# Peptides against a protein of PDB entry 2Q3Z: the designs that were tried, part 69

Target 1, 272 residues: chain A of PDB entry 2Q3Z
Amino acid sequence: YVLTQQGFIYQGSAKFIKNIPWNFGQFEDGILDICLILLDVNPKFLKNAGRDCSRRSSPVYVGRVVSGMVNCNDDQGVLLGRWDNNYGDGVSPMSWIGSVDILRRWKNHGCQRVKYGQCWVFAAVACTVLRCLGIPTRVVTNYNSAHDQNSNLLIEYFRNEFGEIQGDKSEMIWNFHCWVESWMTRPDLQPGYEGWQALDPTPQEKSEGTYCCGPVPVRAIKEGDLSTKYDAPFVFAEVNADVVDWIQQDDGSVHKSINRSLIVGLKISTKS
Target 2, 254 residues: chain A of PDB entry 2Q3Z as posed
Amino acid sequence: YVLTQQGFIYQGSAKFIKNIPWNFGQFQDGILDICLILLDVNPKFLKNAGRDCSRRSSPVYVGRVGSGMVNCNDDQGVLLGRWDNNYGDGVSPMSWIGSVDILRRWKNHGCQRVKYGQCWVFAAVACTVLRCLGIPTRVVTNYNSAHDSNLLIEYFRNSEMIWNFHCWVESWMTRPDLQPGYEGWQALDPTPQEKSEGTYCCGPVPVRAIKEGDLSTKYDAPFVFAEVNADVVDWIQKSINRSLIVGLKISTKS

## One batch from the design tools (peptide; aimed at target 1 Q11 Q118)

Design b2_p30_3_s1 (made by RFdiffusion4, then SolubleMPNN; from b2_p30_3, 9 letters changed)
Fold by OpenDDE base, seed 4:
Structure b2_p30_3_s1 (fold): chain B 272 residues (1-272), chain A 30 residues (1-30)
Amino acid sequence: as target 1 above (272 residues)
Amino acid sequence: SFRTIYYNNGLEDLLLEGYTTDKSYSLPLS
């Protein structure tokens, strides 16, 4: 998981799985130097360089920093996310074929955000950076992946009498969503949570004031331990949130519709 | 507050048809 530079990222839908080839390129010339620059421009380093450097021996700490720095939200991070199909002033997320060009563009333009990324681009760049730093990492794709706001483990849809979904598009389900898993020990937790840890660099929710997510033990998610650092409720909801459909009648009455709880977390794909 | 879905290839149709019996309750541990 550190040595492989070429791979595939799964996309599409649960019924029609697709994949794209991806060049992670963690050993290409200059990439390690760029990863070190990424660490040196992170907000924690700028705030207290000595403290930040002293903590870089911890893959837990580094993983969390990288998840925040791969997106440009709140910092000088690498990628700007965009989902509205207006990519004329940058590069379409669908056109990237590897992490190397993205990282080089970022560095060569004075750490200016690269336009544009979506979930698999964020995940792939994070995977490259973490591998460069010696942390075994893989990209994960979850189909019918939920984005739960307010940590209630529910995705609620409101429909009119015609079945049309209403709303401001806040909480949502992705046809697919990508994040990364990294292998590390967790001395900061109770015994048994060493192993794969989920990290999500796509800017979806803030964690302790920054758009970052994880690391959280995959085991904790499996066992439903939502008290485990970091961001267990959010990651748990990505794969296990209940979906509730509401029908609002013309008279203002609201009725619970079909149970759709099994839609979220339909299929997870990763390389073993 | 209202909720939505983002899709590129048929998630809306899946939701309209109802829920599936397939569910994943955990991430891979291997």
Scores: peptide ipSAE 0.051, ipTM 0.541, DockQ to the pose 0.047
OpenDDE base, seeds 1, 2, 3, 5: peptide ipSAE 0.024, 0.067, 0.039, 0.021; ipTM 0.511, 0.656, 0.508, 0.582; seed 2 fails the geometry check

Design b2_p30_3_s2 (made by RFdiffusion4, then SolubleMPNN; from b2_p30_3, 15 letters changed)
Fold by OpenDDE base, seed 4:
Structure b2_p30_3_s2 (fold): chain B 272 residues (1-272), chain A 30 residues (1-30)
Amino acid sequence: as target 1 above (272 residues)
Amino acid sequence: EYVVIHYNDGLRDIVLEGYTTDKKYSLPLS
């Protein structure tokens, strides 16, 4: 069980790993109560309280709920993501040094979304909440992390005849991305998938209509079992997506371009 | 102080000028 309240979150790049200190604070006064409030305002509870409560003994169920509730997309979740460097009406994601202040702000303002978060902030808050709820959890950082938007396991770039990248560049590779891994059994799966499960609370893609991701066995990702719930293709792509660079010629022909080698999911780092 | 887990050590061919994203400034939503 991960009991340390103080830790580090790793950032930077594969060639230059940075870290920031982070206070997870899962045992600080009032934090458990806030985590329980988080569960009590989730959409599944609001829809059917009895059913939701009956399922809270499952770390699989709780993990999925938390991954959705840490972001404010589609619900009364904790954090609003922002990536445009305009944070004047809130707190810069780079300014946070712990989960406790974020959770207290959320609760004290009537479960209003806290401004603002990015991947490591989402992951850190999720880690705090899951630890509070008795689920062993750690923050992980993946370097050269892909974001596949159409579930084809490809990161696709399109270039014109002059070599200029076209479109909105929505599919991309991050220098780093953070999510969490939680330790749990998977009675809902075939034997052998117990252990670390990946969960991603950053609102990147919808899963079953909600911005949430996982849990998916780390083993399944490593072995390429994309049929394993939840969201195996997306998580697999984060660490294994193939990159395709398309050259679009003026005659309408499209060709794959080959130049230099790079890897997606170079390494994932977490505190030991 | 940290553990490194390698999910994929495979090399892929990518154009040198390929787009890579600074996490600080861009995250497209679905």
Scores: peptide ipSAE 0.057, ipTM 0.535, DockQ to the pose 0.054
OpenDDE base, seeds 1, 2, 3, 5: peptide ipSAE 0.032, 0.058, 0.020, 0.021; ipTM 0.530, 0.590, 0.493, 0.578; seeds 1, 2, 3 fail the geometry check

Design b2_p30_3_s3 (made by RFdiffusion4, then SolubleMPNN; from b2_p30_3, 16 letters changed)
Fold by OpenDDE base, seed 1:
Structure b2_p30_3_s3 (fold): chain B 272 residues (1-272), chain A 30 residues (1-30)
Amino acid sequence: as target 1 above (272 residues)
Amino acid sequence: KKVTILYDNGLKKLVLEGYTTNKKYSLPLS
């Protein structure tokens, strides 16, 4: 999980698993230097360089910084996300075959955001950076299906006052999501939470004001300890499926009537 | 009111006339 430079990223659906070859390339020429630049342009370094550098011995701290810097939201990060199939002014997320080209483009263009990424691209770049910095890391793919109760999606049913399904409007549906898991101790938590920690570099929700996520112990998620930092409730929701029934009022307002958790989605990690 | 749902792992949102709710804030803590 540190030394492997070539691998596969799992994509597709739970019923139709696909993979793409991926060059992580953490030991290729210049990649370490680029990873160090990434740290040196992060907001915490710019605010207080001495404090930031003093904390870089902590994989917890570094992991959280990297999760924020792989996306360009809120900072001079690496990748701009786009999901609307309009990639004419950049590179299609589906065209990337490795992290090295992305990181080199970012650095060579003065740390300008690279267009474009989606979840597996964000995860793969984060994996490269974390491995380069000596943190054992793997890419994780979690499969879901909007049409299957075995998914980890939030399936919502809108009902009128008579209990009739009114339907819903979906803007985007994804059948899988990718993030990373890194191996580290958690001296900042109660004993027993060492091991794999989930980190998600895809910009989805803000954590402490920044688009970042984790690290959170995989064990905490499995055991349902949602009080565990960082972002346990969010990561729990990424892994678990819920069905939510909404009652829609005449004015179009909705309120939750039922919320039930379903089966955990299928999770696959990259192999060394 | 216009309702939009976003289906994604971790990005599960309900949008109501510009107001957004998500699972991150609605999930109970243990």
Scores: peptide ipSAE 0.020, ipTM 0.493, DockQ to the pose 0.060
OpenDDE base, seeds 2, 3, 4, 5: peptide ipSAE 0.015, 0.019, 0.025, 0.076; ipTM 0.532, 0.502, 0.492, 0.553; seeds 4, 5 fail the geometry check

Design b2_p30_3_s4 (made by RFdiffusion4, then SolubleMPNN; from b2_p30_3, 14 letters changed)
Fold by OpenDDE base, seed 5:
Structure b2_p30_3_s4 (fold): chain B 272 residues (1-272), chain A 30 residues (1-30)
Amino acid sequence: as target 1 above (272 residues)
Amino acid sequence: KYVTIYYNNGLKNLVLEGYTTDKTYSLPLS
């Protein structure tokens, strides 16, 4: 999970799983230097270089910084996300075949955001950077991945009195979503949470004012310990949200139904 | 038992039973 430079990223749907080849390339010429530049342009370094550098020995700290810096939201991050199928002024997210070209473009253009990325691109670049910095990391794909937009651990859909879905008001379930898991100890937590930690560089929701996510112990998510930093409720919802149908009558009365038949969160980890 | 599935091509599809059998970049139902 540190030495592998060539791998695959899983995509598709739950019933039609596919993969794409990806060049992580963490040992290619100049990539380490670019990763160090990424750290040196992060907001925490710009605010207090000495404090930031002193904390770089912590994979927890570095992981959270990388999660925020892989996207260009709020900072001089690497990638601009776009999901509207209009990529004419950049590179389609579907066209990338590796992290190296993305990182080189970012650096060579004065740390200007690269257009464009989606979840697997964000995850793959984060994986490259973390591996380059010596943190064992893998890309994870979650099928039927819930995006809780109002922080209530529910995916909510609205219906009128006739049972018709009000689609524009529905919360999101992605056919697939990608993030990374990194291996680290968690001395900042109670014993037992060492191991794989989830980190999500795709800008979905803000964490402590920044578009970043994690690290959160995979064990905490599995056991439902939502008090565990960082961002346990959000990550938990991605893999285990309840789906609620809201039915509103003409008189304004609302009825709630939980859809127990919906399958959320089929996780596949890359094994290379 | 309907749910909206968002695809990574900017499209979305209303599907039954909370999941789809479509490929990653399949078109939504007309």
Scores: peptide ipSAE 0.123, ipTM 0.658, DockQ to the pose 0.060
OpenDDE base, seeds 1, 2, 3, 4: peptide ipSAE 0.230, 0.040, 0.033, 0.020; ipTM 0.615, 0.519, 0.575, 0.448; seeds 1, 4 fail the geometry check

Design b2_p30_4 (made by RFdiffusion4)
Pose (drawn by RFdiffusion4):
Structure b2_p30_4 (pose): chain A 254 residues (1-148, 151-160, 170-248, 256-272), chain P 30 residues (1-30)
Amino acid sequence: as target 2 above (254 residues)
Amino acid sequence: RSFTIDMTEVEPITFPSDSTSFLPSEDVAP
């Protein structure tokens, strides 16, 4: 989770899982310096640099800023999202085989966002950043499925959608800032929309808090709970509707 | 996330016949 520089990102579907190899490259030349630069341009550093550097004692703080800076609403984030099959301004999300070239591109262009990312690209870059800084991190994929004239599927078809698959990262740490027993894997979601409140979204939120439905636990627990849970009910006339099943075959490299 | 759907008010929706998926897609790399 710290030292291995290549891994797998799972894509495709719940029935046909694809394992896409990836070069996280966290110890390649210039990557650590780029990661320290990423911290020094984060909005909290601009607001109070002395405090920001002091808070870097915490993997909760760093994980939040590190993952949060990958797809940042501010112009100094690492990647720009796009899902319309129109990637001519820059580079397709399906083309990348690693995080390194994106990070180098980002540094060389005044810390401007690199076009383009999708969920697994953001997660892959977040893994590189956090593994470089020493926070044990893994990329995770969740799969969702539809069964087909449903209003539910029409509403979505025609960015908090429910996708065929969605990726985020999990980082390992204690949580002295929370009630006891939430140490371990924390979910961090670097996909775009920081929207409710706060400088960043989403996480870190303990995976256990998600499983337990303890959605008052910081940070951004409802956003991660919504990626692995959806409750759908019909009233033809009360009935459970399985036209949408969310939270299937959640996967990571062994 | 929760959804409650009143089926008495829902008209049938015809989906394009060439649809490969009914959920929005994240692209799959080769």

Design b2_p30_4_s1 (made by RFdiffusion4, then SolubleMPNN; from b2_p30_4, 15 letters changed)
Fold by OpenDDE base, seed 4:
Structure b2_p30_4_s1 (fold): chain B 272 residues (1-272), chain A 30 residues (1-30)
Amino acid sequence: as target 1 above (272 residues)
Amino acid sequence: MKFELDLSKVKPIEFPKDLKSFLPQQPVAP
C-alpha cells in the first residue's frame, strides 16, 4: 500500500460502478517536502510546535492531522470542496487525475486552497500524504453513503401528505462517498483494534471543533462498538444508518416509517 | 450494512449516456 503510486478509485452508484485511474505519486520529486509543509502549517503546530512534533511518531495523531489538513476548512488546508456544478473559477473535481498536481498547486501558491475537490479527491490526496509519511493507506468507496448530522444513526426525511420531501434536505445519502483506511496500531484503545482505521478528509462534520474524522477502527464499525475514538457514530452511520420518513398527514398527525427502498452502505475495499 | 466488498467481485461498467450526470458525488433522491 505504501509503495503503490498508481491505482483506481471507484465511483458511480451501487448499480453502476465506475472506476477512474489515479496517480497518487507519493514518491515524486518534492512531494515529501510538501507533506512536511502540510504538517508544519497545521493548527496544532501553530499553537504548540513542540507538542505537535513530539506526537508525529504516532500514526493516530498524524492521521487525524492529515484528515483535517486535506480540506481547507478551519485551516490552511489543501482543497476546497464544491458540489454545485459551478467550477468556473477553478478546476472541476472531475478533471483531476492525480494528487501530485493538487499538492504542487497548493504549495506553489503559498498554501492557498485548491479549487475544487469532492470526496474522492479529498480521499486520494489524503492517501498520497499518508503513504508519503509511511502509513499504509488505501482509498475506500462506499455506495449509498449516509451523512448523519446529529449522530442518531438515522437519515431522516420529512414528507408532506403527498410524500414530497420538505425542508432543506440537510441529511442525505450520497450516491457514493470516498474516504481512506490506514493500517496502524491503536495503543490508545483496548486490545484488538489494531489494523485498518477509517479516516475521512471530506469536510462533512466537525470532530472536536475541526473538520476531520477518525481514525476509528474498521473492526469497531463492523462490530457496532460506537464508544471507540474517533468519530465511531458518524462513520458507522455512513455505512449502516437507517432511513426514516416522517410523514405528515392531512389531519396534522405524523407517522414514522422505515424507508426500505434506500439501503445505506455498500463498502468496497481492497482485498488484504 | 454491506461491508467489505471484495474488489475481485467488482465489475466496473460504463455509465449509460442518460446517467452520466451521476458521475459527480451527489445526493440520492429519496
Scores: peptide ipSAE 0.299, ipTM 0.656, DockQ to the pose 0.084
OpenDDE base, seeds 1, 2, 3, 5: peptide ipSAE 0.027, 0.255, 0.027, 0.027; ipTM 0.506, 0.627, 0.517, 0.544; seeds 1, 3 fail the geometry check

Design b2_p30_4_s2 (made by RFdiffusion4, then SolubleMPNN; from b2_p30_4, 15 letters changed)
Fold by OpenDDE base, seed 4:
Structure b2_p30_4_s2 (fold): chain B 272 residues (1-272), chain A 30 residues (1-30)
Amino acid sequence: as target 1 above (272 residues)
Amino acid sequence: MKFVIDRRKVKPIEFPKDLKSYLPEQPVAP
């Protein structure tokens, strides 16, 4: 989880699992220096350098900073996300084969955001950075991954009297989504929450005003402890959200239907 | 090098015209 520089990222769908080779390259020349620069340009460092540096001994703190800095939302982070298939002014997310080129481009262009990333690219770069900083980390792929936008642990579809979906489908289920899990102790929590912690660097929802997510104990997610820092409800929803259909009838009544045809949450972790 | 990745939203199920069987809950006032 720290020593392996070459690996695979799982993609595709629950029925048709695929993978791509990926060069994490955490020990390649200059990568450690780039990871340190990433820490030195984070908003917390810019606000109070002494306080930020004093907290870098905490993998909890560092993990949270990295999850925010891998995306360029709200800061001078590494990657700009794009999902509309218009990548002509940058590099298609599907073209990347490793983290090293991305990090070098970011550094060489004065910490300018690299175009473009999607979930597996964000996760892979985060994995590289965390490994480089000595934190055991793996990329995780979740199939039928939910994006809950209102923290109610539901993916909600609104339908008319004919059963047709209304609106822009803001809440969604992806065929797959990637994030990372990092191994660390959690002295900030009750005993028993040490071990794998989920971190999501894809800019999906804000946590305490910043596009970051985690760390949250994988155990807390499995046991349904939604009070656990950080962002337990969001991560829980990614893997366990219920799908609800709201149906507006012709008489104006609203009915609730639970859709069990879509099962949210099939997780595969890399063995590297 | 480009890897073609099929990343997309999972489509919800289509409901039939007869929705009665899919409406287990009591009506909620708007």
Scores: peptide ipSAE 0.283, ipTM 0.673, DockQ to the pose 0.029
OpenDDE base, seeds 1, 2, 3, 5: peptide ipSAE 0.258, 0.251, 0.239, 0.248; ipTM 0.650, 0.651, 0.623, 0.627

Design b2_p30_4_s3 (made by RFdiffusion4, then SolubleMPNN; from b2_p30_4, 13 letters changed)
Fold by OpenDDE base, seed 2:
Structure b2_p30_4_s3 (fold): chain B 272 residues (1-272), chain A 30 residues (1-30)
Amino acid sequence: as target 1 above (272 residues)
Amino acid sequence: MSFYIDLSKVKPIKFPKDLKSFLPEQPVAP
């Protein structure tokens, strides 16, 4: 996990799994220096350098900082996300073949946001940075990944009696979503939550006011312990949310239907 | 490319007409 510089990132759909080669390049020249710059421009460092530096020995702290800094939301982070197929003023997310070029571009342009990223790009860059900082990390792909926006662990759709979706589609399911898992101890939690921790650098929801996610123990997610720091409900929903169809009848009655046709969450952990 | 699944194209599982009787009416919040 730390030593492998090249790997694959899984994409596509649950039925049609695809992969792309990716150069993480965590040991390439200058990459460690860029990772240190990333730490030195983070909002916590700018607020209190001494406090930030004192906490950099904690992989929990560093993981959370990296999760926030890989995206450019709220800070001088690395990547700007875009999903509308309008990439003419930057680089298409689909064109990236590794993290090194992204990180170098970011640094060389005065820590200006790199255009553009999507989930696997965010995850891959986070993976590179975390590996550079000595944290064992892997990219994870989750098919049919729920994006819970209201923290109710449900993906809710309103339908009329004919099954037509009513109103704005506020809650969404990704065909696939990528994040990272990092190996660390969790001295801030009860015993037994050491091991793989989920971190999501894609700017989906704010955590404590910043677009970041995790670290949360993978074990806690598996066991349904949603009280664990950080962002357990959100990560749980990504892999376990129930899809609920609310069928509205003409009389104003609403019937709850659990949509079992779409199973949320098929997680694939990369071996490399 | 990642994208949100358009669930409008996913046919809702038609609940058999007979299951209408078992769903408690949830009060619509005013």
Scores: peptide ipSAE 0.402, ipTM 0.758, DockQ to the pose 0.032
OpenDDE base, seeds 1, 3, 4, 5: peptide ipSAE 0.371, 0.354, 0.015, 0.377; ipTM 0.740, 0.727, 0.425, 0.734; seed 3 fails the geometry check

Design b2_p30_4_s4 (made by RFdiffusion4, then SolubleMPNN; from b2_p30_4, 15 letters changed)
Fold by OpenDDE base, seed 1:
Order: C-alpha cells, then structure tokens, then sequence
Structure b2_p30_4_s4 (fold): chain B 272 residues (1-272), chain A 30 residues (1-30)
C-alpha cells in the first residue's frame, strides 16, 4: 500500500463498476515537501506549532489533519469540491489522472485551493499524502453511499400520496463515494480496533467544527460500535443507512415506510 | 447491511456514456 504509486480508483455504480487509472506518485520529486507544507499550514499548526508537531508521530492525529486539509473547507486545504458540472473556471474533476499534478498546483499557487475535486479526487489525494507520510493507505469505493445529515442513520424522503418526493432532498445516496482507509494502531481506543481506519476527506459533514471525518476503525463500523471516535455514526450511515419514506396522506397524516428498494452500502476495498 | 465486495472477482464494466458519471450536487450542511 505504501509503496504502490500507481493504481486504480473504482467509480460508476454497483451495477456498472468503472475504474480509472490513478497516479498516486507519493515518491515523486517534491511530493514529500508538499505533504509537509500541508501539515504546516493546517489550523492546528497555525494555532500551536509545537503541539501540532509533537502529535505528528500519531497516525490518528495526522490522519485527521489530512482528512481536513485535503479539502479547502475551513482552511488552506488542497481541493475545492464541485458537483454541478460547471468547471469552466478550473479543471474538471473527471480530467485528473493523478494526485501529483494536484498537489504541485496547490503548492505552486501559494497553497490556493485547486479547482475542482469530487470524492475520488479527494480520496486519491488523501491517499497520496498519507502514503507519503508513511501511513499505509488505500482508496475505498462505496456504492450507494448514504449522506446522513442529521445523524439518525436514516436517509429520509418526504413523499406525497403519489410517491413524489416533496421538498428539498437534503439527504441523499451517492451512486458511489470514495474515501480512504489507513492502517494504524488505535491506542486511544479499546484493544482490537487496530487495523484499517476509515478517513473521509470529502467535505460532507463537519466533525468537531471542521470538514473532516475519521479515523474510525473499520471493525467498529462492521460491528456497529458507533461510540468509537471519530465519526462512527456518519461512516456507519454511509454504508448501512436505512432509507425511509415519509408518505404524506391527504388527511395530513404521515406514514413511515422503509424503502427496501434502495440498498445502501456496497463497499469495495482494493486488496492490492 | 454493508456488503464487502471482493473486487478480485468483479470485472470492471465501462460506465455507459449516456449516464452522468459525476455526482449530483452535494448537499451543503447548513
């Protein structure tokens, strides 16, 4: 994982799995320096450099920092997300073929946000950075990935009597979503939660006031232990949320129906 | 239910060109 510079990122849908080649390039010239710059411009470093540096020996700490810094939300992070197919003032997320160009652009433009990224771009850049910093990391794709905004582990849709969605569809299921898993010990948790930890650099929800996610033990997610830091409920919902339809009747009554047609969570991890 | 898919057993299928490969607009948390 640490040594692989080229790989594939899985995209598409559960029914139509697509992959794209990706150059992670964690050992290319200057990439380590860029990763160090990324750490040195993070909000925690700016607040207290000595404290931040002292904690960089912890992959848990570094992973969380990287998760926040790969996106430009709340900080001088690397990538600006955009999903509306309007990329004329930047680079289309679909045009990227590797992390190296993105990181170089970010650095060369004075750590200005690179336009634009989507989930796989965020994940891939995070993977590069984490690998560069010596943390074994892989990109993970989850098909039918839920975005739970209210932490109730449900994707809720309001529907009229005809089944038409009413109101703003704030909660959604992505056709696919990408994040990273990093291998690390978790001395901050109970024994047995070492191993793969999920980290999500795509700015979906705030964690402790910052758009970051994880690390959370993959084991905890699998076992349904939502008490584990960080962000276990959110990551759990991405892979296990139930879809609920709130059907409004003519009399104003609302009926709760479990939508069994929408299966959330088909996780693909590359066993490279 | 989270299903882990063993990718070693799945042949990548090219995503149909007529399907949008990009994700819909991400809900911005208020």
Amino acid sequence: as target 1 above (272 residues)
Amino acid sequence: MSFELDLSKIKPIEFPKDLKSFLPEQPVAP
Scores: peptide ipSAE 0.025, ipTM 0.509, DockQ to the pose 0.077
OpenDDE base, seeds 2, 3, 4, 5: peptide ipSAE 0.000, 0.006, 0.006, 0.020; ipTM 0.397, 0.385, 0.389, 0.476; seed 2 fails the geometry check

Design b2_p30_5 (made by RFdiffusion4; failed a check: the pose's geometry)
Pose (drawn by RFdiffusion4):
Structure b2_p30_5 (pose): chain A 254 residues (1-148, 151-160, 170-248, 256-272), chain P 30 residues (1-30)
Amino acid sequence: as target 2 above (254 residues)
Amino acid sequence: SEDEEREEKPLARRAPIDGNEVKPFFFTFS
């Protein structure tokens, strides 16, 4: 989770899982410096640099800023999202085989966002950043499935959608800032929309808090709970509707 | 194709979130 520089990002579907190899490259030349730069341009550093550097004692603080800076609403984030099959301005999300070239591009262009990312690209870059800084991190994929004239599927077909698959990262740490027993894997989601409140979204939120439905736990628990849960009911006339099943075959490299 | 399999596709719109609550979907048919 710290030292291995290549891994797998799972894509495809719940029935046909694809394992895409990836070069996280966290110890390649210039990557650590780029990661320290990423921290020094984060908006909390601009607001209060002395406090920001002091808070870097916490993997909760750093994990939040690190993952949060990958797809940042501010112009100094690492990547820009796009899902319309129109990637001519820059580089397709399906092209990358690693996080390194993106990080290097980002540094060289005045810390401007690199076009383009999708969920697994953001997650992959977040893994590189956090592994470089020493926070044990893994990329995770969740699969969702539809069964087909449903209004539900129409609403969606025609960025908090429910996708065929969605990726985020999990980082390992204690949570002295929370009630006891929430140490361990924390979910961090670097996909775009920081929207409800706060400098960043989403996480870190303990995976246990998600499993337990304890959605008051910081940070951004409802956003992660919504990626792996959806409750759908029909009233033809009360009935459970399985036109949409969310939270299947959640996967990571062994 | 491989690029189509790796492209993210929306299956459904997400349920709204209110505070610490993710609201369920309800559909009424006549």

Design b2_p30_5_s1 (made by RFdiffusion4, then SolubleMPNN; from b2_p30_5, 18 letters changed; failed a check: the pose's geometry)
Amino acid sequence: SLDDELQQKALAAAPPIVGDEVLPYVLVLE

Design b2_p30_5_s2 (made by RFdiffusion4, then SolubleMPNN; from b2_p30_5, 20 letters changed; failed a check: the pose's geometry)
Amino acid sequence: SLEDLLTQKALAARPEIVGNTVLPYVLVRE

Design b2_p30_5_s3 (made by RFdiffusion4, then SolubleMPNN; from b2_p30_5, 18 letters changed; failed a check: the pose's geometry)
Amino acid sequence: SEEDLLAQKPLAAAPPIVGDEVLPYVLVLQ

Design b2_p30_5_s4 (made by RFdiffusion4, then SolubleMPNN; from b2_p30_5, 18 letters changed; failed a check: the pose's geometry)
Amino acid sequence: SLDDLLTQKALAARAPIVGDKVLPYVLVIE

Design b2_p30_6 (made by RFdiffusion4)
Pose (drawn by RFdiffusion4):
Structure b2_p30_6 (pose): chain A 254 residues (1-148, 151-160, 170-248, 256-272), chain P 30 residues (1-30)
Amino acid sequence: as target 2 above (254 residues)
Amino acid sequence: SLPSEVDYSEEALEEAAEERERLEEEAEAE
C-alpha cells in the first residue's frame, strides 16, 4: 500500500471485470517534489500557510487535501474531467498507463489542470500522491448494473450520475477526530464536484461508517454512501424495483 | 443500460493505443 509502484485498476463491468495495469510511480524522480508543491498551492495553504503546514501532522488533513487537490474546483487542481468522448484538446482518459506523466505535465504548466481525467484517472493520481507521502492507499472500483422502458434509466441516459463503474481510493489511518472505533480504511473520492460544503470532496470517511449508515461522520459520508447504495421503489398499485443495482463486486488488487 | 465512462468499441481502443504510443515517444524524447 506504500511501497509497490504498480498495480491494477479494475474497469469493464460487474460481469466482465477488466484489470488495467497501472504505474503509480510514487518514487520516480521529481514526483515527491511535485507532491510537496501540490500541498503548498492548496487553498488552505493560501488561506493560512502556517496553520496548513502544522496540520500536515494529520493523515486526515493530508488525505483530504491530497485527494481533494486532484480534481479541484479551483484552477490549480491536477486534472479536468470529461465524459463526452471528445478529448482532442488534450489526452484521453483511456490512454494513460500511469500517474507520473500527468503529475509532470501538471507541474510544468503552472500547476494547471491536465486534460482529461475520468474517475479511475483521478483515483490513480490520488493513489500516487498519497502513497508518495507515506499514507497507505489502494484504488477501488465499484460496479453498478442496469436491467432494461425504465424512467430511471432514461433520466440518467439522457456529474453525480450512477455509472457502469466508479473508482475511488481508500487510505489507512486512525481517526482521533471521530468517535472511537473508526480507525482503518477511509474512503477518499477525488472525482470533480465539491458542491455541498467545504473546501474539498469527498472524504476521508471511514468505510465502516458507510457500511453502518452512520452518515453524520466527517467527511462527506452521504456522497460515498450514495456510490454503493441506491433504494428504488415502484408504485404501480409498493414494490422494490431492480432496474438498477448499485454496489456490486467492489474490487481492489490483492 | 447505464452510461459508461469508457468506450470499449474497437475504434476507440485502437485510437487510445495509438495515442499511448505517441505519449511514450514524447516521454522517451524528453

